# Ledger of designs, part 26: peptides against a protein of PDB entry 5EG6

Target 1, 151 residues: chain A of PDB entry 5EG6
Amino acid sequence: RLRSQTVSTRYLHVEGGNFHASSQQWGAFYIHLLDDDESEGEEFTVRDGYIHYGQTVKLVCSVTGMALPRLIIRKVDKQTALLDADDPVSQLHKCAFYLKDTERMYLCLSQERIIQFQATPCPKEQNKEMINDGASWTIISTDKAEYTFYE

## One batch from the design tools (peptide; made by RFdiffusion4, then SolubleMPNN)

Design b1_p12_8_s2 (from b1_p12_8, 8 letters changed)
Fold by OpenDDE base, seed 4:
Structure b1_p12_8_s2 (fold): chain B 151 residues (1-151), chain A 12 residues (1-12)
Amino acid sequence: as target 1 above (151 residues)
Amino acid sequence: MKSSDLPSFLPK
């Protein structure tokens, strides 16, 4: 189970005061659980407990302290983001980061750049949105771990 | 802590 803690992503890191992407570097971030009604801002109130899919989170660079806008962490099933999943987040499973209060915009890696990717609705499944591979993220603990990464 | 906007080159 994932709770507010330091985590690492393969592609996302901070360099020169800006967010960058790299296929060769890992960035360490704090992931913070927020209330669903928490407003956007530099200061925010962190909730205790385990993070569940569908909840609002903040990603904060462990080195610079810079934070991304509020995100909703969503469960990923192949190349779809699940809109109604609410079980506890697992570090070993892929997830997607929906930019809160946008029209289906997700954090996405594209050609070593971080962009917003607009998901498309699934016509036959209202509880899913179609994303690309770049919008699927793996979050792991900063602690030493042995695992195989598949793209 | 500092809140950072996404880079300007990001599609919106």
Scores: peptide ipSAE 0.035, ipTM 0.556, DockQ to the pose 0.064
Fold by OpenDDE base, seed 3:
Structure b1_p12_8_s2 (fold): chain B 151 residues (1-151), chain A 12 residues (1-12)
Amino acid sequence: as target 1 above (151 residues)
Amino acid sequence: MKSSDLPSFLPK
């Protein structure tokens, strides 16, 4: 059973070479679409086009150039990550970032740190995995960095 | 959202 979290509004940013969440600072990240068969590495080939759920992406800090490992961006529905959604990514929807080639590991906010959180499989729904609140992210445009989302 | 866009991310 995953517990809901009460967290203040924060922004993902880079500080001291690490990914952090801050209420006063925000970061912008290039989101690069990759081929599904692209290997892990510092150098990668970027694809053009609209990003769809289920596709492989790289998040690169616009300031430092620091990159996370390959991620699969997944649609979120009521604290579950959808494994088979493939529609275009929308800023109006929440998303989750699955660490590619892991056992259900997702990017998660814990206090002020970004960690990996292991999702729990849904026995009755094979196309869903249960995630906590910290693993659910809202994508916003850079010009909307001052916007605060409240549920 | 398109490839190489420059988004920001907010936690829930």
Scores: peptide ipSAE 0.315, ipTM 0.845, DockQ to the pose 0.040
Fold by OpenDDE base, seed 1:
Structure b1_p12_8_s2 (fold): chain B 151 residues (1-151), chain A 12 residues (1-12)
Amino acid sequence: as target 1 above (151 residues)
Amino acid sequence: MKSSDLPSFLPK
């Protein structure tokens, strides 16, 4: 049985044209709400409103402008992603980012790199699928600045 | 959280 860390000192940011996790700094990302029918591409139509779990979003680095593929933001319960949660996304909530139109692939931290991790179905809980700790993210700020962390 | 907000993310 794997023990989960309750405290993390690393943050998501962009460096060298790739997404990374840094213990020294974190970046801010524009989170754009999209329609469920929005197609993949560099150009996309941003929808107004409050973001709910289950909706399609685009994450764009505020510094570099680099964007991830379309994601579905999902609520996290313990070590599982919820497939049917649809309440509003709030700061300090834990979330998972499902790569839209994939076979259960989620954004995941691995050795300070951002990769895709394939979630495992929950046979006894059809509304959940199991993710690892690296695929769970906490929304810690909505500030417009990139932060440098000093201990 | 609203569309076009500028969040930061902490891994678990």
Scores: peptide ipSAE 0.437, ipTM 0.900, DockQ to the pose 0.039
Fold by OpenDDE base, seed 2:
Structure b1_p12_8_s2 (fold): chain B 151 residues (1-151), chain A 12 residues (1-12)
Amino acid sequence: as target 1 above (151 residues)
Amino acid sequence: MKSSDLPSFLPK
């Protein structure tokens, strides 16, 4: 049986004050670990240490300084975001970015636009939420390259 | 991955 492969040259990018996906341009983002009780704002206190799934993070464009709202980084298993995973995050992991304090809203790529996608509760598993493919992101290094990864 | 690392993100 052949293992499925995904080839991607597209990156999350900031241009013109907007977040989008680009095949020609890419952006590096500071991923700052926040305390769970950190409030939303332009200024925030960054914690040090290894980032684990389930923790609150702030993504800030390294060039423009544009920041997304507070996110909870969640582990992805196929078409689901895991709500209770708490192991360390590493490169090439598939992850989802839950917009904190929303009703299951996740960062999602849709037709080259970054939107919020509402995940659906998993009927049989309370520790999972169903997301679409556009809400699944692979973490990579700052090297601009074409990446192939296994699904 | 540590806090304040500089990742990039690929959509699925």
Scores: peptide ipSAE 0.440, ipTM 0.900, DockQ to the pose 0.040

Design b1_p12_8_s3 (from b1_p12_8, 8 letters changed)
Fold by OpenDDE base, seed 5:
Structure b1_p12_8_s3 (fold): chain B 151 residues (1-151), chain A 12 residues (1-12)
Amino acid sequence: as target 1 above (151 residues)
Amino acid sequence: MKSAELPSFLPK
């Protein structure tokens, strides 16, 4: 299970005041759980508890203090983001970061850049939307954590 | 803290 703590994710780091991707550099970030009604801003209140899919989070660079806008962490199934999953976030599985209050924009790795990628609605399954591989992220805790195994 | 914006792959 994941909670507000220091984590690392693939390739993501801050350089020159911007978010970048590198296969050789891993950034350390604080992931903060927020209330669903928390407004956007540089100052925010961290919510206690384990992070579940569907909840609002903030990613903050542990070194520079640079923060991304509010994100909704979503469960990933193959190349789809699940819109209604609410179980605890597992570090064994990929996740997606939806940019809150956008039209299906997700945090995405493209080449060596971090971009917003617009997901495509899934016509057959309203609770899913199509993302690419670059929008799937792996989170690794740098602190002691409880792990739940899913097959 | 500093807030960063991301470029969009597709127009909003």
Scores: peptide ipSAE 0.024, ipTM 0.567, DockQ to the pose 0.066
Fold by OpenDDE base, seed 1:
Structure b1_p12_8_s3 (fold): chain B 151 residues (1-151), chain A 12 residues (1-12)
Amino acid sequence: as target 1 above (151 residues)
Amino acid sequence: MKSAELPSFLPK
């Protein structure tokens, strides 16, 4: 189970005060669990507990201290983000980062740049919306804390 | 800590 800790995502790093992507380097981030009612801001209250899909999180660069806007971490099934998944986040599964309070905008890697990608609703599957491969992320824990893996 | 918005020039 994933909790507030140091993690790394593929190619994401901070440079020049902005978030960038590079196939040549990885950035280390703190992922913080927030309450669903937490407002946007530089100052925020971290919630205790294990992170579940559907919950609000903050990604903070461990080097610069810069944080992305509030994100909702969602489970990925093939090329879709699941809207109703609420099980504990697993490093074995890809995830998507929905920018909270947007119209289906997700954090996306495109041509080694970080962009927002608008997901497309799935008419036949109301609990899913389609994302591209660049919007699917892998989380790797970088701290020494023991992690519980799920099959 | 600093909050950083995505650059305005980035596609949305």
Scores: peptide ipSAE 0.021, ipTM 0.572, DockQ to the pose 0.063; fails the geometry check
Fold by OpenDDE base, seed 4:
Structure b1_p12_8_s3 (fold): chain B 151 residues (1-151), chain A 12 residues (1-12)
Amino acid sequence: as target 1 above (151 residues)
Amino acid sequence: MKSAELPSFLPK
């Protein structure tokens, strides 16, 4: 299970004051749990506890302090983001970061750049949105000496 | 602490 802590995320890192991506680099970030009603801003109140899918989080670069906009962490099943999953976040599974208050925009890696990717609705499955592989992320706690996970 | 902007999705 994941809680507010320092985490490592594949691809994502900060360089030159901007978010960049590399298939061979891992960035260290603070992942902070927020209240669902927390407003956007550089200052925010962090909640304690285990992070569940569907909750609002902030990713803050551990080096520069740069933060991404508020995100909703969602469970990923194959190439779909699950909209109604609410179980604890598993570091063994890929997750997606929905940009809060957008029209199905997700944090996405594309050609070594971080972009927004617009998911498409799944026919017959209202609780799912179709994403691409670049919008699937892996989060690993940095406080673990060793861990087993699947990419 | 600085909030970073992400590029928008390109129009379809």
Scores: peptide ipSAE 0.026, ipTM 0.522, DockQ to the pose 0.060
Fold by OpenDDE base, seed 3:
Structure b1_p12_8_s3 (fold): chain B 151 residues (1-151), chain A 12 residues (1-12)
Amino acid sequence: as target 1 above (151 residues)
Amino acid sequence: MKSAELPSFLPK
């Protein structure tokens, strides 16, 4: 289970006031749980509790305070993002960050840049969208006392 | 597939 806390993601970091990707650096970010009806903006209300897949979150750089737009954190299953998963977020699983209110756009690493990548619908599985490897992320909590592993 | 830079980063 993952609570609103400081987390690290491989490849994602801030350099010179911009988001960059590097295999040699880890970025520290606050992941904040938001209400589903929270509007986009620099100011937002953070919810308490454990983060579940399907919920709206904000990623905020712990150093600069820069934030990405609202994201929906989704569970990943073998190159697909699950649209209906709602169990607690686990650090043992990769996740995807859907840019809220977009046409299947996901946060993606591409050639050391952070971009939006458009997922492809799965014709046979309406609850899944196909993503690439760059859109699959690993979250590692920097607060070991505030999460629980699920097997 | 379609890709693009992020629309904006919001300073906190």
Scores: peptide ipSAE 0.023, ipTM 0.566, DockQ to the pose 0.719

Design b1_p12_8_s4 (from b1_p12_8, 7 letters changed)
Fold by OpenDDE base, seed 4:
Structure b1_p12_8_s4 (fold): chain B 151 residues (1-151), chain A 12 residues (1-12)
Amino acid sequence: as target 1 above (151 residues)
Amino acid sequence: PKSAELPSFLPK
């Protein structure tokens, strides 16, 4: 399970004051659990506890301190993001990062760039949105001597 | 589908 801590993810890293992607690099980030009603800003209050799908989080680069806008971490099933999953985040599953207060925009890897990718509504499945492979992420805890993960 | 550059900032 995941909680507010230092994590790493493939591709995503900061260079020259911007977020970049590399197939051979893993960036280290703080993932912070926020309250659902936390406002956007450079200042935010971090909550303790295990992170569940559907909750609001902040990703902060461990090296530069660069932060992304508020994200909602969502469970991924195949190439869809689940909108109603609320179980604890598992490092055995890929996840998607919905940019809060956007029209289905997700954190996405495209070539060497990190972009927002607009998900498509899933017909007859209101609890799902179709995403691409670039919008599926793997998170690995960096502060555990022994942990289970899937890549 | 629509795409855009991801904004970033430094927290205080």
Scores: peptide ipSAE 0.024, ipTM 0.579, DockQ to the pose 0.918
Fold by OpenDDE base, seed 3:
Structure b1_p12_8_s4 (fold): chain B 151 residues (1-151), chain A 12 residues (1-12)
Amino acid sequence: as target 1 above (151 residues)
Amino acid sequence: PKSAELPSFLPK
């Protein structure tokens, strides 16, 4: 299970005060669990506990302290983001980061840049949104805390 | 599909 902790993801890192992508580098970030009603801002209150899909999180660079806007972490199924998944976040699964209060905008890697990518609705499945490969992320915990698998 | 560079909060 994933809780508020230090994590690392391939490609994403901070360089020169900006978020960049590199196949040769991994960025280290804090993932902070927030309340669903937490407002946007540089200052925020962190919740304790395990992070579940559908919850609001903050990604903060462990080196610079630079933070992204509030994100909702969502479970990925193939090329879709699941809108209703609420089980504990697992490092065994890819995830997507929905930018909260946007029109289906997701954190995305494109041409070595970090951008917002607009997902498209799934006409046949209301609980899914179609994303591209760049919007699917792998999280690796760098915290030494005990990890419990969830199936 | 629409895309844009992400905004960020710089450290204080």
Scores: peptide ipSAE 0.022, ipTM 0.564, DockQ to the pose 0.729
Fold by OpenDDE base, seed 1:
Structure b1_p12_8_s4 (fold): chain B 151 residues (1-151), chain A 12 residues (1-12)
Amino acid sequence: as target 1 above (151 residues)
Amino acid sequence: PKSAELPSFLPK
């Protein structure tokens, strides 16, 4: 199970005070679990426990200390973000990072740049939002401690 | 840590 720890993801890294993407570079980040009622800010309280889909997280660059706004980590299924998934986050599954309190905006890789991409509602499936491939992320733990995940 | 702002784009 994923908990507050050091993780890495393809493409995403920080350079010059901004988030960038590179097919040749991997960025290392701290992922922090927050309370659902945690407010936005540079200072935040980290919650103990394993991260589940639907929970609020902070991604902080391990090198620069730069942080993204509060995100809700969501499970991905066939180019859709699941809105009601609440099982523990697994490294075996792709995930999406919803920008909290936005109109379906997700962290997205587009042409070697990190942007916010607006998902499209699924009219036939209210529990899903359509995202592109650039909004699907793979998390790999870089923590030296043993990691537990579900297949 | 500092928070970074990202641009917003609509689907093409």
Scores: peptide ipSAE 0.022, ipTM 0.522, DockQ to the pose 0.059
Fold by OpenDDE base, seed 5:
Structure b1_p12_8_s4 (fold): chain B 151 residues (1-151), chain A 12 residues (1-12)
Amino acid sequence: as target 1 above (151 residues)
Amino acid sequence: PKSAELPSFLPK
């Protein structure tokens, strides 16, 4: 299980005051759990507890302090983001970052650029929406804290 | 599918 802590992910990093992508670089970020009703802003209150899919998080660069807008971390099943999954986030599985209050926009890697990618609804599965591989992220904890694995 | 630039980033 993942909690508010320092994590690292491939591709995503900050350079020159902007978020960039590189296949050879790993960015270190603080992942902060927020309340579902937390407003957008530079100042925010971090919530205690383990992070579950469906919850609101903030990604903050550990070096520059720059933060992305509020994100909802979602579980990934192949090329779909699950909208109703609520189990604890696991490092064994990829995840997707939905930009909160958008029309299905996800954090996405495209040709070494970080962009928003609009997911496509799944007509027959209302609890899923289609994403691409670039919108699927792997998170590795760089913290010494305890971690429980879920398969 | 649609792609777009990320919104402005916020310094902490």
Scores: peptide ipSAE 0.022, ipTM 0.557, DockQ to the pose 0.725

## One batch from the design tools (peptide; made by RFdiffusion4, then SolubleMPNN)

Design b1_p13_1_s1 (from b1_p13_1 with E6S W10Y M11G)
Fold by OpenDDE base, seed 2:
Structure b1_p13_1_s1 (fold): chain B 151 residues (1-151), chain A 13 residues (1-13)
Amino acid sequence: as target 1 above (151 residues)
Amino acid sequence: SSFSYSPSGYGLF
């Protein structure tokens, strides 16, 4: 299980006031659980507790305080994002970050850049969207006291 | 608790 905490994400880091990607650099971010009805803005209220797939989260750079837009963390199955998974987030599994209130836009690593990738609807499975490998992320907690392994 | 961020760090590119 993943709690609101500081995490490290592969490839994503902040330098010079901008988001950058590097296969050799790791960025430390706070992952904060938000209410589903929390609006976008500089100020936001953080919820405590375990994060579940489908919930709204905020990624904030631990160094600069720079933040991404509100994201919905989704479970990944192969190259698909699951739209209806709601179990606790597991650091043992890849996840995807859907940019909230977009048309299937996901946070994606492409050629050492962070971009928005538009997922394709899965024709035969309405509860899935097809993403690429660059949109699959691994989260590693920087504080083991704030999580437990959950398969 | 509440947190804040700078909109200047709001970029994906």
Scores: peptide ipSAE 0.017, ipTM 0.552, DockQ to the pose 0.039
Fold by OpenDDE base, seed 1:
Structure b1_p13_1_s1 (fold): chain B 151 residues (1-151), chain A 13 residues (1-13)
Amino acid sequence: as target 1 above (151 residues)
Amino acid sequence: SSFSYSPSGYGLF
């Protein structure tokens, strides 16, 4: 289980006031759990507890304090984002970050830039959206005390 | 806990 904590990922870091990506650099971010009805704004209330797929989160750069818009963290399965997964977030699985209140837009790495990638619906699987590899992320916790493992 | 940010620091394209 993943609680609101500092997480690290390659491909994502802050440079020059913008989000950049690099396979050779790591950025550390706070991942904060929000209420499902939390509004977008300069200030937001963080919920304590374990983060589950499908919940709303905020990513805040641990160095600069810069934040991304509200995201819904979704489980990834074979280049698809699962829309109905609600189990606890695990470092053993890739995830996708859906831009809340958009038309299937996900955070995506493209040519060392962070862009929004529009997922396409899966015609035969209504509970899935097709994403590309750049929209699949791996979370590595930098705080082991706030993370628990399950077999 | 409450946090704040600068919207200009999103850095998304």
Scores: peptide ipSAE 0.016, ipTM 0.548, DockQ to the pose 0.039
Fold by OpenDDE base, seed 5:
Formats: sequence, C-alpha cells, structure tokens
Structure b1_p13_1_s1 (fold): chain B 151 residues (1-151), chain A 13 residues (1-13)
Amino acid sequence: as target 1 above (151 residues)
Amino acid sequence: SSFSYSPSGYGLF
C-alpha cells in the first residue's frame, strides 16, 4: 500500500521553475491523495489514507513545492494504462499519471523533457489505453513506510 | 493540510 508520502519518480525533477527530466537523475516528490471532487488550483486539501489506482493525486516537488496539475494514478499493464483498476497502488509496479480532465493525456518523458503524451484507445479493450514507455513511471518511496505486497 | 503550486512552471508541452 502507498500512502501520501515522499517518493522518487523516475527521471523527473524541477529546475529553474520548470519540470525537467534526466536519464541520470531522480526527483523527490510528495505524492498526495486528493478527493475525487477536489478542484484544480494552487491551494488544495490533501487526504490521508492509502492511495488506490484511479484516485486523484498531486505530485509536489519536495524542494521547491511546485506541483503538477491533478493527476489520476493508473495501473500499467505492459504498454497499456488500465482505466478501471482500483486496487491499492504498489511500488512494485509501474504506473501512469493521467492529466485529469484531458483527452487521454499522460505525463511522459521524451528526450529529457516532460510532455503530455496522448494515449490511444485500445480497440478491443475499452478499459485500456495504449501508452509509450515514457509514460510509464516507477515510484520508489524515499521515506520509511509500511508496505503490503500482492501477487 | 494544504499545498500550492504555480502552473506557469510546469514545462509540459
């Protein structure tokens, strides 16, 4: 289980007031659970509890305090993001960050830049969207936490 | 608790 905590996200960091990526660096972020009905804005209320796939989260830079827009954390299965997975987030699995209220836009690393990648619907599986590897992220807790593992 | 951010610094494009 993943709770609101400080985590490292693959190759993502903040520099010069912008989000950047590096093949050699990791950024430390707070991942915060929000209510599904939380509005976008500079001020937001963090929920306490375990994060599940499908829930709304905020990534906040641990250094600058700068945050990305609201994201929906989604489970990744190979090259696809699962739209209806709702089990607890596992740090053993890759995840995707859907930009909330967009047309299938996902947080993506491309040529050391952070971009929005538009996922393609899966024709045969309506509960999946096709993403690229750059949109698949690994979360590693940077703080001591309790973990529950699932097989 | 509450947090804040500046949207002008995202660098997403």
Scores: peptide ipSAE 0.018, ipTM 0.560, DockQ to the pose 0.036; fails the geometry check
Fold by OpenDDE base, seed 4:
Structure b1_p13_1_s1 (fold): chain B 151 residues (1-151), chain A 13 residues (1-13)
Amino acid sequence: as target 1 above (151 residues)
Amino acid sequence: SSFSYSPSGYGLF
C-alpha cells in the first residue's frame, strides 16, 4: 500500500507556559530582525526591512510573549545549513535557526520537544554544516494552522 | 522600534 503523501512538517507553539513543537499543530510567532551587534536581553531594538539569511532574529510567541535566544536564520540545502547565504528569506525554502554564540547549536524538534542540536562541520565544504531533519524548518504563515498525516 | 518579551523569559522545553 502507498501512502497518499510523505510530508516532513514541524510546527512551533506554546502550551502551558513552555515552548513545544508538534507535527500537527503550530502557533503564531513574530520573527523580529535585530542588528548584528544587538545584545541578548528581554528588551531589544527591532530593525525594519526584509530579513536575509545570515541575519540575527528573535522568535517571539504572539500569545504569551515568550521568546527564544537570539538566532541566526540560515538557508538550508537538503541536510546542510549554509553559513554564507545572504539572500532574502523565502517561504519556499527550508531554514535553520542557529543559536547565536554557541558551538554550532541549532533549534531542533525531537519527539515533540524543542531541543538544541549540534551540527557537524562539513569536512569538504567549509561554508556548510550538517544538520538533521528536525533542525529544518519551513515558514508557512503567521496564522495558526494544523496538519494531519494521512497514510 | 523596540520589543520586550514576557517576564517568563525564554527556554527550550
Scores: peptide ipSAE 0.018, ipTM 0.539, DockQ to the pose 0.038

Design b1_p13_1_s2 (from b1_p13_1, 4 letters changed)
Fold by OpenDDE base, seed 2:
Structure b1_p13_1_s2 (fold): chain B 151 residues (1-151), chain A 13 residues (1-13)
Amino acid sequence: as target 1 above (151 residues)
Amino acid sequence: SSFSYSESGYGLF
């Protein structure tokens, strides 16, 4: 059973042109929906709409404008990333960010650094990959006016 | 509950 609240003492932020973690500072990020066939680049076309697990997104720092590479947002179940979940992304659920076109690399918080963590295939569940806690993220909206609740 | 996103800002941790 997962707790209704995620407890974390580390926050993702951008400082000095790099991604860092901090217990005191955190950055706000825009989550932009992309087409599945959108190529990597500094410029990208944003799609409006409801983000679902499995879709390609760009995380852009609201302050610096720095962006991570294209990511696939995936649903997390316990310590596994679900590869085939496609329901709408929920703030109430943990998520993982798969670095697109990599071999199971996920965004991961390790100590005070943002790194890539390679997930391990689940031997008996092909639709899952094992991740660590650092690769499990919680999204908190910085402005409730910027999203819409739906069931 | 689910959420819709359109150039929305989020904190990640």
Scores: peptide ipSAE 0.024, ipTM 0.558, DockQ to the pose 0.283
Fold by OpenDDE base, seed 1:
Structure b1_p13_1_s2 (fold): chain B 151 residues (1-151), chain A 13 residues (1-13)
Amino acid sequence: as target 1 above (151 residues)
Amino acid sequence: SSFSYSESGYGLF
């Protein structure tokens, strides 16, 4: 299980009021769990708990305080995001970050830029939509005190 | 702390 915590990344930082990707610069962020009915805004109430797939999260730059819009963390199965998975977020599974209240837009890395990638519906599987590798993440924790590992 | 990465190399550490 993954909980709200501070993370850093080599590929994401805030500059000029926008999120940018860089292979050379590092940024530190908070990942905050929100309530499902939390509204969009600069101010929000953080829920201190463990994250399940399908829940709403915020990525906040620890330096500037700037945040991405609300994201829904979704489980990934191969090249698809699962729309109905609700089990605890696991380090053994891939995940994707859906931009809440958009038409299938996901956080994606493309040519060292952070973009919104529109997933394609799966006609034969209504609970899935197809994403690319740039939108597929693996969560790894190095601090055993802040997560519960599931085999 | 925790980190994540994409298959494209993007990561949160």
Scores: peptide ipSAE 0.034, ipTM 0.640, DockQ to the pose 0.061; fails the geometry check
Fold by OpenDDE base, seed 5:
Structure b1_p13_1_s2 (fold): chain B 151 residues (1-151), chain A 13 residues (1-13)
Amino acid sequence: as target 1 above (151 residues)
Amino acid sequence: SSFSYSESGYGLF
């Protein structure tokens, strides 16, 4: 189970006022649970509780305070994002970050840059949409603002 | 943050 806390997402970090990606450098972010009806903005009210797939979250850089737009955290099954999964978020599973109120846009790592990637609807499965590998993220709890990860 | 088009989608700035 995941609560609002400091976490790292795969290869995501902030440098020079921009979001960057590195295969080795990881940034730490606060993941905040929001109400489903929370409006977009720099100021927001954090909701208490365990984060479930399908819920709205904010990722805030622990160092700079820069925040991504509101995201819906979705469960990933292979190369698909599940639209109706609502079980508690697990660090053992990859997830996808849907940019709320967009046309299937997901937070994505592409050539060491953070982009929005448009998912493709699954023809035979309305509860799924196809994402690329870069849109599948791993969440790791951390108390460090930044760290270098080697494998 | 702002977004710009790229070959693979929209970049985050």
Scores: peptide ipSAE 0.016, ipTM 0.489, DockQ to the pose 0.024
Fold by OpenDDE base, seed 3:
Structure b1_p13_1_s2 (fold): chain B 151 residues (1-151), chain A 13 residues (1-13)
Amino acid sequence: as target 1 above (151 residues)
Amino acid sequence: SSFSYSESGYGLF
């Protein structure tokens, strides 16, 4: 299970006031759980506890304080985002970050840029949206002091 | 600590 905490990622960091991806640099972020009715803004109220799929979160750069717009963290099944999954976020599963109040826009790594990718509706499965690999993220917790990276 | 990455890139192992 994932609690509100600091998250380090190799693909997401702030440089020059913008979000970038890098093969050499890890960015540290706070992932904050918000109330479902929390409005967009620089100031927000953080909830304690385990994050569940479908809940609203904020990603805040630990260094600059820059934050992405409110996101809904969604469970990923293969190449689809599940719209109605509500179990606790698991390190065993991939996830997607839906930009709240958009038309199926998800955070996506394309080349070395963070972009918005528009998911395609799944006609026969209304609870799923089709995403690409760049919009699928893995979040893990580790106690390892040394890390090995594979391309 | 927590780490994240995209499956479209390199992995952490």
Scores: peptide ipSAE 0.024, ipTM 0.561, DockQ to the pose 0.059

